# Designs tried in a protein design run: peptides against a protein of PDB entry 2FGR. Part 1

All scores and structures are predictions.

Target 1, 331 residues: chain A of PDB entry 2FGR
Amino acid sequence: SSVTLFGIVDTNVAYVNKDAAGDSRYGLGTSGASTSRLGLRGTEDLGGGLKAGFWLEGEIFGDDGNASGFNFKRRSTVSLSGNFGEVRLGRDLVPTSQKLTSYDLFSATGIGPFMGFRNWAAGQGADDNGIRANNLISYYTPNFGGFNAGFGYAFDEKQTIGTADSVGRYIGGYVAYDNGPLSASLGLAQQKTAVGGLATDRDEITLGASYNFGVAKLSGLLQQTKFKRDIGGDIKTNSYMLGASAPVGGVGEVKLQYALYDQKAIDSKAHQITLGYVHNLSKRTALYGNLAFLKNKDASTLGLQAKGVYAGGVQAGESQTGVQVGIRHAF
Unless a header shows other numbers, all headers, positions and changes below count from the first letter of the chain.
Peptide ipSAE was made for these designs. It is ipSAE averaged over its two directions, with the distance scale d0 held at 1.0 Angstrom where the peptide's residues are scored. Compare it between designs on one protein only; published cut-offs may not apply.
The geometry check fails a fold that doesn't show the stated peptide or that is severely misdrawn somewhere.

## One batch from the design tools (peptide; made by RFdiffusion4, then SolubleMPNN)

Design b1_p8_1_s1 (from b1_p8_1, 5 letters changed)
Fold by OpenDDE base, seed 1:
Structure b1_p8_1_s1 (fold): chain B 331 residues (1-331), chain A 8 residues (1-8)
Amino acid sequence: as target 1 above (331 residues)
Amino acid sequence: TTITYPPP
């Protein structure tokens, strides 16, 4: 039997010009180009085209050496796969996030990513960002001439918060077309949660597309999240993203991504623009730099996610500039 | 059990 040990250590020097008090923050941050991780995975051929698999993956925090501990909260799955596709049991990316985050040119991490997969409503569930779920069963189809799909269900296990029942229940999936330079996907999800101790449904719809022209790639996302509260108005956010990337000199990649977050419940928009560069020193080691600007309008308080330095909000209507310069090493 | 280090 074989077991693959794998990981990424990504550590940066990061700066943001404003925190919630209006002060600058700077220091060592983590996961600026890719999420730092340690994992174990393997497969077993069971014959007849059937395979068993496992995947255990946790986040690494290189700045503090995982002072808060290590866990497999990124992924902890056992799987069966074959001509029918793949069934996964255990905590993972939910199918919607797994597919639709693939259109994010900043790999869903650092100061540049699409931030639409978020807890927009102070949801009290642990995964109210719509990214992962506990107690998850997932199914992924094979690719049929470009067409593919994924589906997932997470059990709530009678978790309650306040008067809310079924907290943590997820149902969702995507359909996609992936063929050559083209990728397009539609994802739908519902997650049960609580807001202020009251039952709330987190509904999500996401459309993604990308096209690789060889000399450049374009990518886009359209998303709506809606927290439907039993008492009180809906908390709706429309999120938009458009990005481009291009190879530079065979060893580099430049990325530019814009996102708009239209926060309907507070009638406020936030604009994010990020320039990124990755310089490959090898297949496994890269230097990178990110420059991000986040403009909040009106009551918007969004902050850039400079993990390990500052990932909080800013004052309403304030703009934030962030920089990350770091090393990514894969093993 | 063989430990392997895959490419990224």
Scores: peptide ipSAE 0.021, ipTM 0.647, DockQ to the pose 0.137
Fold by OpenDDE base, seed 3:
Structure b1_p8_1_s1 (fold): chain B 331 residues (1-331), chain A 8 residues (1-8)
Amino acid sequence: as target 1 above (331 residues)
Amino acid sequence: TTITYPPP
């Protein structure tokens, strides 16, 4: 048997000009360009085109040395793959997030990413951001002339919160076309959760597309997330993203991304704009910088995700500026 | 069991 050990250590100096009290926060943060991780993976050829696989991956927190411990909550899968595609058993990215986050030019990491994959409703489920699930079975098709798809189901295992009896159940999938410079995808998901101890369905629809012009890449997302509560009405957010990236001098990449979060339940918008730069010192090591502006309107309280420094909200209607400068190393 | 470090 073969085992590949792999990882990323990404640590930064971060600053945000406002927290929930209106004060600045600064310090050493984690995962500004890529999520810091440690993983083990391997494959076994079973013959006849069939392969077994495993993948174990956990997050690393370089600022505190994993003071809260280490786990495999990023991914813990066993799989079979072949001409039919891939079946995975275990905790992973749900198919919708795995595909649709690929259009985020900030890779769902740091202060610049698309924040649409979020718990918009104070959902009490552990994965109410729609990113990962426990007890997950996933299937991914091969690519057929550009067309591909993924599907997933997560068991609730009769988990209850308050009066909600199906917490953690996920069903979702995507269809996609990936051919040459073009990628486009549609994702649909429903997750069962609780809000205020009451049963709630987290419904999600996401459209993503990107085109690589060689000299630059454009990417976009359109998303609606709706927490459908049995009592109290829907909590709906429409999220929009448009981004561009370009190579710089053969060793760098510049990224610019805008997002709008239209939070219907509070009739409030937030605007995010982020400029990012990555400088490759080698194939494994990069320097990076991110500059993000988040403008909340009315009752909106969104905060930038400066992990390890400050990832909370701000006061209603307040704007936040964030900076990250760091080192990413892959092994 | 062989342990390998992946290419970047």
Scores: peptide ipSAE 0.021, ipTM 0.630, DockQ to the pose 0.139
Fold by OpenDDE base, seed 2:
Order: sequence, then structure tokens, then C-alpha cells
Structure b1_p8_1_s1 (fold): chain B 331 residues (1-331), chain A 8 residues (1-8)
Amino acid sequence: as target 1 above (331 residues)
Amino acid sequence: TTITYPPP
């Protein structure tokens, strides 16, 4: 049997020009190019092509040394894998987020990522962003001629919030085609939650595609998230992303990504544009810089996610500029 | 870093 210790420490200096009061924030932030993490994983060959596995992974906050504690909330799975694919038991990325966030050129972290996987409705469930679930069973197929799929179910365990009695139940999956330079996927999910103490369904549909031209990569996302409430009508957000990346000088990568968040319940849009650069000093160590601009319209109050410095909203209709410059080290 | 354990 084998056990692998692995991790990433990613720490940056970050700045945003506006918080909720209209003031600037700056300091030492975390996870600007990749989420900082510590993990343990291993496999056991059981013979006949069957393997057992485990994976334990938690987030690291290098700015404060994990002052809020350490846990395995990123992933805590046991698995069986073989010619049939992989079955996982335990907290993980839900299949939909695991696949569809792969089209984000900013790796779902820092000030530049696609922010569509969000709690758009003040949902009271622990994972109402649609990223992870507790009590999850997941299955991933092999890749067959490019075609692959993943499915998941999370038990609610009769968790209640107000009058909602199935909080935390997830069902979802994706189908994908991954062959050579092309990737394309469709994801569907429903999560049971509560809003204002009332039962609410979080429905999500996401389309993703990318193509690698060698000299550049294009990537796109189309998403609709809908919180279906018994009172007050649906809270719907349509999110769009288009990005490009290109290698620079054999050791660098430049990235440009645009996103639009059309928040239907408040008839308000937000526009995000981010320029990123990564410079590889080695296989394990990189320098990076991100420059992001977020323009809120009308009642929109979205903020850039400068983790460890400021991740809150801004005043309605305000624009925010963010910068991150940092070091990523993998071990 | 990978650590390999023999069977017990």
C-alpha cells in the first residue's frame, strides 16, 4: 500500500479598492492562484484490477497559520476503483462542480475565477454554493472513446431548518466528451435547502467547453442557478464566462477571462474581467499576478474574492478593482 | 512525497 503526503502553500499580497463602506483593503491573502491545502492519499491494490483508496484534504491559511483550525472539509473519501470506474464515499466536490469548474482558467480560486457556483439566495444550507456536499456517494465512469460521466447523491439525514425537512440532500451528475484538444460537458444538479426558514430547491444547469489550439486555449461556461422558493418567487441567476490562456516564453502563462452574472431577482448585472500571469520558477514553485475588475450595475453588490484580505460585497452599483501578487509552492 | 508501506 502507498500513502502520499501532498500540499500547496499559496500566499499573496492583495489589494481591493472598495469594501462595503467604500474603503480600500490590503494585506496578506491566501490561495490566489491555487487553493492552499494539505492532504494525505493512498491506494491499495486488491488484485484483479480492483483498488481501495482514501483521500483526506484540508485548506491551509498561510497568513494566520490556520487560526480557525484544520479540517478535511475539502475531501474526506474512501473509494473503490477498477475497470468499472470509481465509487467514493464521503465529503467531496459534487460531480457537477468537480467537472464544470475545470473550465475556469483561474481554477475556481483568487480574484479572477468564475463565481457562478454561489449561494445566490441567502440559502441557509452549509453548501448552498453547489461546490461540495456532506454524506456524499459519488460514481465516476471510465473514459470510453472520450465519453465520461459522474453521478452523486448526498443524504440529508433529516436535517431541518425552519419548516424545511430535507436540507443538504443533493442529486446531480454530468456527461462529458474529453478527447484530444476538445472538452465539453453538461451538468445538472438539485440541492434541498432553506431560505428564510422555508423549503427551497437549488436547481443548477451548467454547460462547459474548452479547446486547446496549442498556441492558446479557449474556455467557456453557461450556467443557470435557480432557488425555487414557496414564497417570494424564484431567485434565478444566469452566469456566462469566456476565457483565453496562452503560454509565454515556455515558462509563463497569460490568462484573460470575462464573466457576466445576470441576477434576475434584482434585475441587475455584474461584469467581471481578469488578467492573470503565472511565471514558473520550477515544476513546484511559481510567481503570479492577478488584476481583476468587477462592475456592478443597479442593485448588484458582488465583490471579488480576495481571500484573507476582503471577500465581502460592495455598495450597490459600485465597481471594484483587485490585485494579487504571490507565490505558489507545491510539495 | 510518497511513502510505501509493506503489508503488515
Scores: peptide ipSAE 0.018, ipTM 0.651, DockQ to the pose 0.546
Fold by OpenDDE base, seed 5:
Structure b1_p8_1_s1 (fold): chain B 331 residues (1-331), chain A 8 residues (1-8)
Amino acid sequence: as target 1 above (331 residues)
Amino acid sequence: TTITYPPP
């Protein structure tokens, strides 16, 4: 049997030119290029092609030393795997987010990521961003000539918020084709939650694709999220992303990503554009810089996610500029 | 870092 201790410490100096009051914020932030983490994982060969596994992973906050504590809320799974694929029990990325966030060139973290996986409706559930679930059973197929899939179900365990009695129930999955330079995926999910104490379904559909041309990689996402409320109508967001990355001088990577968030319930759009650079000092250590622009239109109040410095909204129709410069170290 | 436990 094996046990591996692993992690990432990613800490940055960050700046945003506007908060909710219109003031600048700056300081030491976390997770600008990759989410900082500490984890334990291991496998046991059970013979006959069957393996047991475990994975325990929590977020690290290098700016405050985990002042709010440490937990395994990133992943806490036990697994069986073999020629049939992998079954996982425990809190994890839901299959849809695990696959479809892989098309985000900013690793679903920092000021540059695709922000479509969000609680768009003031949902009262703990995971209404559609990223993770408690009480999750997941199944992942092997890769069959490029084709693969993942499915998940999370139990609500009769969690009640207001009149909603099935909060936290998830059902979802993806189908994908991963072969050489090409990756493409379609994901569907429904999560039960509450908005204003009333039962609400969070429906999500996401299409992702990427192609690696060797000299550059292109990546794209198309997403629709709907919070279906019994009262007040649907809160619908259509999110779009297109990104490119290219290696620079054998030691660097440049990234450019654009996203559009069409927030139908408020008839308002937000535009995000991010330029990033990573400089590899080694296989384990990198310097990075990100420059992001977020343009809100009309009633849109979205903010860049400068974790540890400022991740709140801005005034309606205001634009925000963000910068991160940091160190990423993996172990 | 990886720790391996050989069978006894």
Scores: peptide ipSAE 0.017, ipTM 0.616, DockQ to the pose 0.572

Design b1_p8_1_s2 (from b1_p8_1, 5 letters changed)
Fold by OpenDDE base, seed 2:
Structure b1_p8_1_s2 (fold): chain B 331 residues (1-331), chain A 8 residues (1-8)
Amino acid sequence: as target 1 above (331 residues)
Amino acid sequence: ETIEYPPP
């Protein structure tokens, strides 16, 4: 058996030119290139190709030293794995987000990531962004000639909000093809939640693909998120992403990503474009910079996620510019 | 740095 202590400390200086009042914000932020984390993991060989595993991982906030405390909300799983694949018990990324966020060239963190995995409807559930779930059972297949899949179910445990009595129930999965330079996936999920105290289904469909040309990688996402309400109509968002990355001089990587968020319930669009650069000083230490532009139209109020500085919205129809410059260290 | 226990 083995136990591994691991982590990442990623801290940056960040700036956004507008907050909800129209004022600039700047300071020390966290998790600009990778989410800062501390974790423990281990495996036990049980013989015959069977392994037991555990994984405990929490977020680190380097700007305030975890002033709100530490927890294992990133992942807290026990697992069995073998030739049949892997079964996981405990809080984790749901299978759909685990697979489909892999096409995001900004690793679902900082001011540059695809923001489609969001609570679009003021859902009252704890994980209405569709990223993680409590009380989760997950299964992941082996890779069979490129073909693979993942499935998950999360128990609601009779959590009630207003008249909704199944809040936090998740069912979802993906099918994928991963072979050499090509990756492609389809994900489907439904989560039970509440909006305005009424039962609501968060339905999600996501398509992802990437191809590595050696000199550059292309990646794309197509997503629809729909909060289905019995009263007041559906809250639907169509999200699109296209990105490219390329190695630079054997020590760096440049990334460019565009996203469009078509928010149907408010008939409003937001456009995001991000340029990122990572410079590897070693295998464990990197410098990075991100420059992001977010253009809201009409009633859209989206903000860039400069964690630790400002992650709120802006005034309707306003544009926001964000910058992050930081250090990432892995151990 | 990754610490493995028991150390090899």
Scores: peptide ipSAE 0.020, ipTM 0.640, DockQ to the pose 0.274
Fold by OpenDDE base, seed 5:
Structure b1_p8_1_s2 (fold): chain B 331 residues (1-331), chain A 8 residues (1-8)
Amino acid sequence: as target 1 above (331 residues)
Amino acid sequence: ETIEYPPP
């Protein structure tokens, strides 16, 4: 058996030029290049190619020392693995987010990430961003000549909100091809939630692909998220992302990513462009900088996610500029 | 966020 303690502490100085009042905000923020975390994991060889595993992981907030406490809401799983793949029991990334967020060159973190995995409809469920689920059973196949898949089901446990009686039920999965420089995936998910106390289905379809040319990597995402409400019509968002990254001087990485969020329910678009640089001081320590621009059109109010400084919206049709400069340390 | 760390 083995037990590994691991973590990341990522803390930055961040600035955004506009909040909801039109004022600038700045300060010390967290998780600009990677989400800060503390975790425990381990495995036990049971013989015959069968292994037991556990994984416990929580978010760290370096700016306030976890003033609101610590939990294992990032992942809290027990697993069995072998030649058949892996079965996981417990809170985790849902299979769709686990696979499809891997195409985000900003690692779903800071002011630059793809923001498609979002609660677009003021859903009242705890995980209406489609990223994680409680009460989750997941299965991941082995890789068969590049082909792999993951499936998940989360129990609602009769959680009710208003008249909705199955809140938190998830069903979803992906199919993928991962071979050498190429990765491509299709993900489908449905989550039961509530909006305004009424039953709502969060349907998600996501396509992702990346190719590593050695000198640069290209990555892309196409997503549709649809909150199907019994009253008031559907809330649909089409999200698009295209990014490139390249190694610089053997110790650095430059990243450029564009995203478009076409918010159909309000007939409004938001455009995000982010330039990032990571400078590796070692395998475990890096300096980084991010510069992001978010242009809202019409009724769009999206804000950059400068965690620990400002992650709220802006006024409708306003643009926001964000900067992060920080240190990432892994252990 | 999905960062598989530590790298081996």
Scores: peptide ipSAE 0.015, ipTM 0.574, DockQ to the pose 0.055
Fold by OpenDDE base, seed 1:
Structure b1_p8_1_s2 (fold): chain B 331 residues (1-331), chain A 8 residues (1-8)
Amino acid sequence: as target 1 above (331 residues)
Amino acid sequence: ETIEYPPP
């Protein structure tokens, strides 16, 4: 049996031209190209094609040395795997986010990613962004001639917020076709939460597809998130993404991604455009730069996620420009 | 158990 120590340290200089007060913010940020992490993982061959596994992973904040502490909230799973696929027990990415974020060319981090996996409704649950869950059981199928699927259930453990019961219950999954240059997926999820102390269902549907042409890759996402409230009506967001990436000179990658967030409850749209470049100095070390523009319309207040510098909103109808330049090192 | 530090 082996235990592997692994990680990524990704730190950048970041700038955004507007915060909630209309002022610029700049400094040292984290996780601009990949989320910084420290992890332990291992497997045990149990014979007969059965394996046990564990995975413990936490986020690293290189700018402050994890001043708020370290935990394994990224993943803390034990698993069994074999010809039947993989069963996981413990906190992890929910199956829907694990699969559908794979179409984000900015790796679900920094100022460029698809921001559709969000708490759109001031949900009071800790994971109301639909990314991870506590108390999760997940199952992933093998790939059968391109077909694959994943399913998950998270126990609420009778958690309550206000009058809402069953808070943190998740049920969801995806079906996918992954064959050569083509990937396509459909994800469905429901999470129980609270808004204003009242029971709310967070429903999510996501379609994703990508195609690798060799010279370039195209990727797209279509998502609807709906916070179904018993009182006050639904809070619905339709999110769209289209991206392209291309290799540059065998050592680099250029990325361009557009996203639209149609926030129905406030009748307001936000447009995000990001240009990114990664320059590989080695297999483990890269330099990167991101340039993002976020245009809010009407009552929209979305901000770029310059983690470690500024990740808050802006004034309604304001535009924000962001830059990140950094180093990513994997070990 | 062996602790491995393989390059990624």
Scores: peptide ipSAE 0.025, ipTM 0.640, DockQ to the pose 0.124
Fold by OpenDDE base, seed 4:
Parts: C-alpha cells; sequence; structure tokens
Structure b1_p8_1_s2 (fold): chain B 331 residues (1-331), chain A 8 residues (1-8)
C-alpha cells in the first residue's frame, strides 16, 4: 500500500482592465497556470490484479491562505481498479469534463482556458458548469488499442429547487481514441437543474481532438451546451476552441488559444484569445505569463477568470484585457 | 473550476 501527499501552489499577480463597473482590478490571484491544490492519494494491491484506491483533493487559495476553509470538493473518491478498468465512488470530475477539458491547453484554469464548461443559464444547481458532480459513480475502461471510454451517473438524492426535482442528477460519458500523438473524443452529458425555480435539463455535447507534431501541438474543441427550459425557451451556447502550443528553447512552452462563444439566447458572441508562456525553472517549478483578450459583442457580458482578483462579468458589449504573471510549484 | 459569472 502507498499514501502520497501531493499538491500545487500557483500564485500570480493579475490585472484586468474592466469589471462590471468598467473599473480595473488588480492584485494577487491564484491558479493561473494550474489549479492550486492539496491532495492525498493511495493505492492498495488486493491481489489478483485488483487494487483499491482513494483520492482526496481540495483547492488551495494561496492569496488568502484558504480563509474560507479547506475541503475535498475537487475529488473525494474511493475506487476499485483492475483489468476491467476503474470504478470510482464520490465527488469527482464528471467523465465528460475529465476527458474533454484535457484538450484545453490552459489546463482549465486562469484567464486563458476554454470557458465552454459553464453555467450559461443562471442554473441554480451547484455544478451547473458540467465540470464535477456530487454523489457520482464513474467507470473508466482500460485503453484497448487506443480506444477508451468513461461513464458516470450522479444521484440527485431528491434535491429540489423551487418546483424542480432531481437537481444534480448527472448522466454522461465519452468515447475516445488515444494513440501516440493523436487524441480524439466525443462526450455527451445531461444534468438536471433548475432555472428560476423551474426544472431544466442541461444537455452537453463536446468533440475534442489534439495532435502532437513534436515541434508543436494542435488542439481543438467543439461544444454545444443547451439548458432546456419548460418555460422561456432553450438557452443554447455553441463554443469553439482552437489552440497551439510549442516548446521553446528546451525550458519553455508558448501557447496560443482562441475560443468563440456563440450565445444563442442573447444572439451574442464573445471572442477570447490568449497568449501564454511557461518557463520551467525545474520539473516542479515554473514561471508563467498569460495575456488574454476577451471581446464581447452585443449583449455578451463574459469576463476572464482571474481567480482571486476578478472573475465576474463586464458590461454588455465591453472588451476585457487580462494579464497574469506568476509562479507554479508542484510537490 | 472557474468562478463563473451567470448571465443576467
Amino acid sequence: as target 1 above (331 residues)
Amino acid sequence: ETIEYPPP
């Protein structure tokens, strides 16, 4: 048996030129290159190719020392694994987000990530971004000649919001091909939630692919998120991402990523472009910089996610520029 | 996870 303590402390100086009032925000932020975390994990060999596992992981907020407390909301799983794959019980990334966020060259954090995994509809569920779920059972297949899959179900436990029942119920999964330089995946999910106290289905379809050319990596995402409301019509967003990364001088990585968020319910688009650089001081320590531009059109109010500084929206049709410069340390 | 701003 083994137990491993692990973590990441990622802290930055961040700036955004506009908040919801049109004012600039700046300060010390967190998780600009990787989400800061503290975790415990372990494995026990049960014999016959069967293993038990546990994983407990919480987010670290280095700017305030976790003033709001610490929890294991990132992952709190017990698992069995073997030749059949892995079964997990407990809060985790849902299978769709676990696989499809892997195509995000900005690691689903900071001011540069793909923001498609979002609560597009003022959903009242705790996980209406489609990233994680409580009460989750997940299954992940082995890799068979590149082919793999993951499936998940989260119990709602009769959670109600307004007249909506079954809030927090998730069903979803992905199929993938991962072989050498190629990765491609298709994910489908449905989550039960509430909007305005009324039952709403959050449907998600995501296609992702990447190819590593050695000298550069290309990555892409295509997503549709639809909040199906019984009253008021559907809230649909089509999100697109294309990114490239390349090693620089053997110690660095440059990343460029573009995303488009076509918000159908408000007939409005947002364009995000981010340039990132990571400078590896070691295998565990890096300096990084991110520069992001978010252009909202028409009624769009999206904001860059400068965690610890400002992660709110902007005024409709306003553009936002963000900068992060920080240190990432893994242990 | 990102701190999501819900649309108005």
Scores: peptide ipSAE 0.017, ipTM 0.501, DockQ to the pose 0.016; fails the geometry check

